# Designs tried in a protein design run: peptides against a protein of PDB entry 6IDX. Part 72

Target 1, 380 residues: chain A of PDB entry 6IDX
Amino acid sequence: KELAKLSADVTFATEFINMDGIIVLTRLVESGTKLLSHYSEMLAFTLTAFLELMDHGIVSWDMVSITFIKQIAGYVSQPMVDVSILQRSLAILESMVLNSQSLYQKIAEEITVGQLISHLQVSNQEIQTYAIALINALFLKAPEDKRQDMANAFAQKHLRSIILNHVIRGNRPIKTEMAHQLYVLQVLTFNLLEERMMTKMDPNDQAQRDIIFELRRIAFDAESDPSNAPGSGTEKRKAMYTKDYKMLGFTNHINPAMDFTQTPPGMLALDNMLYLAKVHQDTYIRIVLENSSREDKHECPFGRSAIELTKMLCEILQVGELPNEGRNDYHPMFFTHDRAFEELFGICIQLLNKTWKEMRATAEDFNKVMQVVREQITRA

## One batch from the design tools (peptide; made by RFdiffusion4, then SolubleMPNN)

Design b2_p13_1_s1 (from b2_p13_1 with A1G T6L P13E)
Fold by OpenDDE base, seed 4:
Structure b2_p13_1_s1 (fold): chain B 380 residues (1-380), chain A 13 residues (1-13)
Amino acid sequence: as target 1 above (380 residues)
Amino acid sequence: GSLKPLPLPPLPE
């Protein structure tokens, strides 16, 4: 107990470390010997002293043994561990993951996100916060291949449902620390969109062109009698498609693929458009046809609007930026759906289309509409 | 920036 208090002092810590005191603490954990009176209390103080000593940055985290890591991971993965031990064990693992890539690799082999989810199913918000903090640390330090797997685990209805039901919809106020960890988890999840946001469309890729053609098909061919004979000459088909791409509100009516060569938002805008067209088909068709039937120059250009909206949403959500300290603004909506970004896009594109009509906008007012929509989204 | 670890839990009474 006194050691744990004194370990916060840098002078004491330096002298204690010089006496190999930290090695003695690690060996106490490594032994796992429950034969001592007040073992849980002694262990809690040992782990506290260890953390306080390591926080001085005098000793590398890489000094810890695999046996130590396994013991700490055991306190997190095993049921019925004392809360005081569990908190400190989560904090140690978080610190290990954040400070050492080699320790991250070892810890990622010993614990699963599924085991950490069990610590979200409790009434203790501090335990929940440390569990999410460790998930966030693992997510941040994961290699790109494993990061997508962790995101899939977050996209898994289970983790989102547990956070939503046990944290966000809990019968208690969310503390600042938890709100920060939810913000961090949200930012790390949205950063997976960065690749698509920075991916330029290849105008020569047939598969990508087929997506644009599918957008046209969903908008216009779903109502057209299949009796339009395939025999209209190639030029008439190209002219027809150019008209359709104009009605879809692409800037480049001849080659809409060129509109997706700008990064950001690159292919992410096309992903959003395709999601809207497939998942919210009636909404998509309505938005397109309401504007394609206008002759009054008040047409909202859907294609251009979808691209610029996707870019704006990436800017608002700070896609590609690391989480900032002291931020705690999380969106509960992102815990309700697996494709929350595309759903947000689907809401915001309807808002944009409505705002365009209300403003009686023309193509010259495009930037003014986008400013108003930005203000509406950021105030919501 | 690197995320900072959470603050240490208070010492047991």
Scores: peptide ipSAE 0.034, ipTM 0.745, DockQ to the pose 0.774
Fold by OpenDDE base, seed 1:
Structure b2_p13_1_s1 (fold): chain B 380 residues (1-380), chain A 13 residues (1-13)
Amino acid sequence: as target 1 above (380 residues)
Amino acid sequence: GSLKPLPLPPLPE
């Protein structure tokens, strides 16, 4: 107990480390010897002293043995461990994952996200916070190939449901530390969109062009009687599509694929448009047709608006940025929907369309409308 | 005595 308190002092820590004191603490954990009187209290203080000593950054985390890692992981994976031991074990594992890629690899073999979810189903918010912190650390340090697997795992849908029900909708206020970890989880999850955000459309890719054509089809052909046989010549078809792409509000009416060559938001904007068109078809058709029928210069260009809104949402959600320690703001919607980003886009595009009408905007006011919409989204 | 909760480790910069 005294050692754990003194270990917070850098002078004491330096002297204790120079006397191989950390090695003694690690051996106490490695031994697993439950035969000592007050074992749980002794172990909790040992783990505290170890963590406080390591926080000085004097000793590399790579000094720890596989046996030590397995013991700490055992305290997290075993049922009915003392809460004080569990909390410190979660904190140690988090620090190990954050400070060493070698330790990350070893810990990722010993612990599953499913085991950490069990620590979210408790009334202790501190345990919940440390469990999310460790999940966030594992997610942050995961190689790119495994990040998407972690995100797609049934564990994530379950994780979001558990967080929603046991943390966000809990009968207690969310503390700053928990709000920060929820923010971090949000940022790390939305960073999976970075690849799509930075993917340029290839204007020559037929499959990508077919998606743009599908947007046109959903907007204009879904209500049209099938009676107009496709028999009129290729030139009339090109001229018709150019008009349709103008009515959709693309900047390049001849080749809308060119509007998706800008990164950010690249292909992510097209993904959002396609999601809106398929999942919220009535909303999509309404927005497009309300603006396509206007000849008063007050038409809201859907295509341009959707691209710039996607870019704005990426900026607001910090897509491609590392989590900031000073931030505690998270969107509850992130935990309510499987496709939270696309649903947020669907809400925000309706807000944009409404704001455009209320402002009586023209194409010259586009940037002013976007500024007002940004302010509305960030205040909501 | 109740062991004081440990602070959360800082996120890597």
Scores: peptide ipSAE 0.034, ipTM 0.612, DockQ to the pose 0.082; fails the geometry check
Fold by OpenDDE base, seed 5:
Structure b2_p13_1_s1 (fold): chain B 380 residues (1-380), chain A 13 residues (1-13)
Amino acid sequence: as target 1 above (380 residues)
Amino acid sequence: GSLKPLPLPPLPE
């Protein structure tokens, strides 16, 4: 207890480290010897002293043994550990993951996100906070391949559901520390969109071109009586498609693929458009056809609007940016759905279309409409 | 920046 208090002092820490004091503490943990009276209390103080000493940055985290890591991971994975030990063990693992890529690799072999989810199902918000903090650390330090796997894992849906039900919808106020960890998790989750946001469309890729063609098909052929299939002339077909791409509101009516070569938002805009067209087909068709039937210059260009809205949402959500230590602003909506970004896009594109109509906008007012929509989204 | 670890709560007396 006294050692744990004194370990917060840098002068004491320096002298204690010079006396190999940290090595003694690590050996106490490594021994796992439950034979001592008040073992749990002693261990809690040992772990506190260890963490306080390491926080001075005098000793490299890489000094810890695999046996030490296994013991700490054991305290996190075992169901009946003292809350005080569990909390400190989570904090130690978080610090290890954040400070050393080599320790991350070792820890990622010893613990799973699934094991950490169990610590979210408790009434202790402090334990929940440290569990999310460790998940965030693991997610941040994961290589890109593993990060995508963590994102796609059924564990993410479960994690989001558990966070929503046990943290966000809890019967207690969310503390600042928890709000920060929820913010971090949100940022890290949306950073998975960065790849698609930075992926340029290849105008020569037939599969990507077929997606644009599918957008046209869903908008215009799904309601068209099959009897009006215009005759098979290739030129009439090309002219028809150019007209359809104009009605879809693409900037390049001849080759809409060119509209997706700009990054950001690159292919992410096309993904959002396709999601809207497939999942919210009635909404998509309505938005497109309401604007395509207008003979007036007040048509809202869906394709251009979808691209610029996707870019705007990426900017608002800070896609590709690292989480900031001082931020606590999280959006509960992003924990409610696996495709929360695409659903947000679907809400915002309807808002944009409404705002465009209300403003009686023309193509010249496009940037003004986008500014108004940005203000509406950021105030919601 | 690197995320900072959570501060440890005070030990119960």
Scores: peptide ipSAE 0.029, ipTM 0.729, DockQ to the pose 0.723
Fold by OpenDDE base, seed 3:
Structure b2_p13_1_s1 (fold): chain B 380 residues (1-380), chain A 13 residues (1-13)
Amino acid sequence: as target 1 above (380 residues)
Amino acid sequence: GSLKPLPLPPLPE
């Protein structure tokens, strides 16, 4: 107990470390000797002293043994651990992951996100906060290939549902520390969009062009009986498609693929458009047809609008940026759906289409409409 | 950053 208090002082910490004091503490944890009276209390103080000493940055986190890591991971993975030990164990693991890539690899082998999710299903907000903090640390330090797997594990309706139901909709006010961890989790989740945001469409790739063709098909052929024989000459078909791409509001009516060569938002805009067309087909068809049937200069160009809106949403959400210290602005909506970004796009494209109509906008007013929509989104 | 250091557990009475 007194050691844990004194370990917060840098002078004491320096002297204690010079006497190999940290090594003694690590060996106490490694031994797992439960035979001592007040073992849980002693262990909680030992773990506190260890954290306080390590926080001075005098000793590398890489000094810890695999046995130490396994003991700490054991306190997180076992169902009947003292809350005080669990809290400190989560904090130690977070610090290990953040400070050492080597420790990250070892910890990622010993602990599953599923085990950490169990610690979110508790009434203790401090435990929940440390569990999310460790999840965030693991996410941040994961290699790019494993980040997508973790994201797919975050796309486990289960984690989002648990955060939503047990944290956000909990009977207690969200503390600043929890709000920060929810913000961090949100930012890290949106950073997975960066790859698609920075992916240029290849205008020569037929598979990518077939996605644009599918957007056309959903908009214009969904009501057409397939009985219109494929036999009308290839040239008439190309001319029809150019008209359809104009009605879809692409900037390049001849080759819409060229509109997706700009990064950001690259292919992410096409992903959003395709999601809208498949998941919210009635909304998509309505937006396209309402603007395609206009003979007046007041048509809202869907394709251009979708691209620029996707770019705007990426800018608002700071896609590709690291989480900032001291920010606590999380959006509960992003925990309600697996494809929350695409759902947000679907809401915002309807808002844009409405705002365009209300402003009686023309193509010359495009930037003004986008500015108004930006202000509407950022105030919501 | 890392969360603030956890408070010490209470002494047993």
Scores: peptide ipSAE 0.028, ipTM 0.696, DockQ to the pose 0.223

Design b2_p13_1_s2 (from b2_p13_1 with A1G T6L)
Fold by OpenDDE base, seed 3:
Order: sequence, then structure tokens, then C-alpha cells
Structure b2_p13_1_s2 (fold): chain B 380 residues (1-380), chain A 13 residues (1-13)
Amino acid sequence: as target 1 above (380 residues)
Amino acid sequence: GSLKPLPLPPLPP
């Protein structure tokens, strides 16, 4: 107990480490000697002293044995009555994962995200916080393939549902530490969009061009029986499509694929448009047709607006940036929706279309409308 | 004229 208190002092920590004191603490954990009358209390203080000493950054985390890792992972993976040992074990595993890629690999073999989700289904917010922190650490340090698998897994939908029901909708206020871990999870999940945000459309890829054609089809041909393909020659058909792409509000209405060569937002803007068109078809058709039927200069260019809005949302959400340690702001929508980014886009594109109408904007006002919409999104 | 920032409509609950 006194050692755990003194270990917070850097001067004491330096001298204790120089005396190989930390090695003695690791050996106490490795021995697993449960036979002592006050073993649980002694172990909780030992783990506290160990963590406080390691937090000074004087000793490398790579010094710990595989036996030590297995003991700590065992305290997290097994049903234990001692909440104090569990809390400290989660914190030690988090620090190990964050500070060493070698320790990450060993820990990822000993524990599962499913075991950590079980620690979210408790009334203790401190345990929930450290469990999310360890999930976030594992997610941050995972190789790209494993990170994508973790994100796509049924485990992530389950994780979001458990967080929503047991943390966000809990009968207790969310503490700053928990709010930070929810923010970190949000940032790490939105960073999976970076690849698509930086992917340029290939104007020669027919499959990518067929997506743009599908956006046109959903907007203008959804009521037309596919049997009424007008037998008009290939040139009349190209001229018709050029008119349709102009009505969709693409900047390059001759070759809309060129609008998706800008990165950011690249293909991510096309993904958002396609999601809106398929999942919220009535909203998509309404927005497009309300602007395409206007003979006045007050048409809102949907295609251009969707691209620039996607870019703006990436900037607001800091897509591709690491989580900031001082930040604790999270969007509750992230935990209520499976496709939270695309749903946010669908809300914001309706807000943009409304704001454009209210401002009585023209194409010359475009940047001014986008600035007003940015202020609207960032104050909400 | 300075377009006064229109007050945000409250987000639906």
C-alpha cells in the first residue's frame, strides 16, 4: 500500500527501479500464490505499484515475461470476484498494447473482444471504461486486415448495441474518462473511411461508371418500365445522359467520373450518394427532382454539393487523424446506426438543400452556402 | 447585405 502511493513520485520510482524493485513485483504476480490470507488485497496493491512505476516511462514494457502476460490476461478472461484486480489488469493490458507491438501480438492471442464485451455488461463504469480502452488499444494497434475484420464483424454491431444500452442509456452520468474512450472508438471507426476518401475514381473503369449511371437511373428512370428503352441511336442517348448529369448537378456533366478524381473525398462521395439513393430512395429522388425541375438559377447542384459535403464531413470528423488525448466529444448517432457516416451525410445533405432554398442561393453563392452549413453542423 | 446566420432549427429529438 505505501509502495503503491510512493510509486507515483518520479524520484522514488527512479531509485526503486534502479534497485530492481519492479522485477520483484513482476515475480510476485508470476508466482500466482493464492494461499495467502490477504492475497487479493496484496495483489491489487502490487498491480497498482507496477502500473505507477511503468507510467514513468523509465522501463520498457518489453521486459515483462510471457508468464506475467498470461496471469494478467487470466484475470480478465476468467470470472473473478475481485473488481480491483480486474480494473488494474485491464489498465496494464491497455498500456502493454499501446507501448509494445510484441506485447500486442501476445495479448491478442490470449484475449478476445468478446471477453472484453462481457465486462461492459456490468454496473461498474470504471470497469466499462477500462474494457473500452483496451478494445480501442487493440483496434488501434491491429494490422489493417485485422482492424477491418474487427470493424466488419458482428462483434462491432454487438459492441455498439452493448455500449448504447449499458453505457449511454445507463441510469448514471457518463464520466469524462468514459466520454474520451467513446470519442476514441468513434475516431478509430471513422478512420476506416480514409482508404475510400483517398481512392480516386478511374474514369475508364466501367464498373465505377455504372454506379454513376445507376444514380441517374434511380433519379429519372425509376418510374419508367425498362421495356421503354427509346430506340434512339447511341449519340441521342449520350446527349440525353449529358442533360441528366447536368440535372444531377455534376460539375463535369459530360463526364461525371472526373468529379470523383479529386481526393479527398474521392470514391467516398460516390459511396454516400449510392447509399442515399438505395437506402433513402424517396429522399434522394425528391432532392434531385426538386432541383432538376427548376428553370430558375436557384437550382442546388446535388452532385457538386454531395462531393463538397462529404469532404466537409471528413474535415469535421478529422478522418485519418489520430485520437486527441484531451478530447471527449462523441456523436450518439455513431452508436445508434450501423452506417453512421452515411446516415450523417443523408441528414446533412437535406440540411444543405434546405439552407440553399432559404438563402435563395445561386451557383455563385455555393461556397457561402457551404460555410453556413458548416456552422450549422458544428453547432449542433 | 450581411446574411444573418439563421438560427439552427432544433434537431428533432
Scores: peptide ipSAE 0.007, ipTM 0.518, DockQ to the pose 0.016
Fold by OpenDDE base, seed 2:
Structure b2_p13_1_s2 (fold): chain B 380 residues (1-380), chain A 13 residues (1-13)
Amino acid sequence: as target 1 above (380 residues)
Amino acid sequence: GSLKPLPLPPLPP
């Protein structure tokens, strides 16, 4: 107890470390010997002193043994561990994962995200915070292949559901530390969109062109029986599609694929447009037809707007950026929807279309409309 | 919160 209190002092920590004191603490954990009448209390103070000593940055985290890691992981994976030991064990594992790639590899073999999710189902917000912090650390330090596996739709849906029900809808106010960990989880999850955001469309790829053609089909041919494709010559058909791509509000009416060659947002904008067209078809058709029927130069260019909105949402959500330690703002929608980014896009594109009409905007006002929409999204 | 549309400033004429 006294050691744990004194370990917060850098002068004491330096002297104690110079006396090999930290090695003695690690050996106490490694021994696992439950024979002492106050073992749990002694262990909780040992783990506290170990954390406080390591936080001074005098000793490398790589000094810890595999036996030490297994004991700490055991306190997180075993049922009926003392709450004080569990909390400190989660914090030690987080620090190990953050400070050493070698320790990350060893910890990722000993602990599953499923075991950490069980610690979210408790009433103790501090345990919940450290459990999310360790999930975030594992997700941050994971190789890209393993990061995608951790992001598997089922595991993520379960994690989001548990966070929603046990943290967000809990009977206690969310503390700043928990809000920060929810923000970090949101940023790390949206960073999985970076690949699509940085993927350029190939204007010559037929499969990618067929997606743009599907957007046209859903907007203009949704009621037309496929049997009534007029067999009229290839040139008349090309001229017809150029008109349709103009009505869709693409900048390049001849080859809309050229609008998706800019990164960001690249193919991610096309993914959002296709999601809107398939999942919210009535909303998509309404937005397209409301603007395609206008001859007054007050038409909102849907294709251009969808691309620039996707880029704006990536900037607001910091897609491809590391989490900022000073931020604690998270979107509740992230925990209520499986496809929260695409659903956010679907809400924001309707807001943009409304804002465009209310402003009586023309193509010259495009940047002003986007600025107003940005302010509306960031204040919501 | 609910995305309450902020009252848009009218575009200058």
Scores: peptide ipSAE 0.009, ipTM 0.562, DockQ to the pose 0.013
Fold by OpenDDE base, seed 4:
Structure b2_p13_1_s2 (fold): chain B 380 residues (1-380), chain A 13 residues (1-13)
Amino acid sequence: as target 1 above (380 residues)
Amino acid sequence: GSLKPLPLPPLPP
């Protein structure tokens, strides 16, 4: 107990470390010997002193043994651990993951996100916060393959559901620390969009061109009687498609693929458009047809708007940026839907289309509309 | 949440 208090002092910490004191603390954890009177209290103070000593940055986290890691991971993975030990063990594992890639690998073998989710199903918001903090650390330090797997896994869907039900919809106010960890989780999840945001469309890729054609098909062929004889020559079809791509509001109505060569938002804009067209087909068709039937120069260019909106949403969500320690703003929608970004896009594109009409905008007003829409999104 | 339509700021002239 006294050691745990004194360990916060850098002078004491330096001298204690020089006396191999930290090695003695690690050996106490490694021994696992429950034979001592007040073992749980002694262990909690040992873990506190260990954290405070390591926070001085004098000793590398790589000094810890695999036995120590297994003991700490055991306190997190086993049921019925003392809350004080659990809290300190979560914090130690977080610090290990953040400070050492070699320790991350070892910890990722000893614990699962599923085990950490069990610590969210409690009334203690501090335990919930440390559990999310460790999940965030594991997510941040995971290699890209494992990070994508973590995001797509049932564990992540379950994590969102558990957070929604036990944290966000809980009877307790969310503390700043929890709000920060929810923000971090959101940022780390949206950063998985960076690859698609920075992926240029290849105008020669047939599969990518077929997606653009599918957008056209969903918008215009759903109402066209199959009596449009397949025999209209290839030139008439090309001319028809050029008209359709103009009605879709692409900047390059001859080759819409060129609109997706700009990064950001690259292919992510096409992903959003396709999601809208497939999942919210009636909304998509309505937006396209409402603007394609106008002759008053007040047409909202859907294709251009979708691209610039996707870029704007990436900027607002800070896609590709590291989480900021001073931020605690999270979007509850992230925890209510698996495809939260695409759903946000679907809401915002309707807002954009409405705002365009209300402003009586023309193509010259495009940037003014986008500025108003940005303000509407950022104040909501 | 429902993005409450903010009143359109007057277009700058």
Scores: peptide ipSAE 0.008, ipTM 0.554, DockQ to the pose 0.014
Fold by OpenDDE base, seed 1:
Structure b2_p13_1_s2 (fold): chain B 380 residues (1-380), chain A 13 residues (1-13)
Amino acid sequence: as target 1 above (380 residues)
Amino acid sequence: GSLKPLPLPPLPP
């Protein structure tokens, strides 16, 4: 107890470390010896002293043994562990993962996200916070292949559901520390969109071109009486599609694929458009047809707007950026939807279309509309 | 005239 308190002082920490004191603490954990009187209390103080000593940055985290890691991981994975031991063990594992890639690899072999999710199903918000913090640390330090594995739809759905039910919809106010960890989880999850955001459309890829054609089909052919026989010559068909791509509001009416060659937002904009067209078909058709029927130059260019909105959402959500330690702002919608980014896009594109109408905007006002929409999104 | 930015519709709960 006194050691744990004194370990917060850098002068004491330096002297204690110089006396190999930290090695003694690690050996106490490694021994796993439950035969000691007051074992749980002694262990809780040992773990506190160890953490406080390591927080001075005097000793590398790489000094810890695999036996130590296994013992700490055991305190997180075993049922009926003392809450004080569990909390400190989660904090130690978080610090290990954050400070050492070698320790991350070893910890990722010993602990699953599923085991950490069990610590979210408790009434203790401090335990919940440290469990999410460790999940976030593991996600942050994971190589790309492992980040995708952690992002597997079932594990994410379960994690989101548990967070929603036990944290967000809990009977207690969310503390700043928990709000920060929810923000971090949001940022790290939206960073999985970076690949698509930086993927250029290949104008020669037929599968990608077929998506653009599907957007046209959903907007214009789904309502068209089947009586317009496909028998008009290839030139009339090309001219018809150019008109359709103009009505869709693409910048390049001849080759809309060129609008998706800019990164950001690259293919992510096309993914959002396709999601809107398939999942919210009535909303998509309404937005497209309402603007395609205008003759007054006040048409909102859907294709251009969707691309620039996707880019704007990536900027607002800081897609591809590391989480900032000073931020605690998270979107509850992230936990209610499987495809929260695409749903956010679907809400924001309707807002953009509404704002465009209210402003009586023309194509010359495009940047002004986007600025107003940005202010609306960032104030919500 | 500066069009008052419309409040975003609240995200559905």
Scores: peptide ipSAE 0.008, ipTM 0.519, DockQ to the pose 0.018

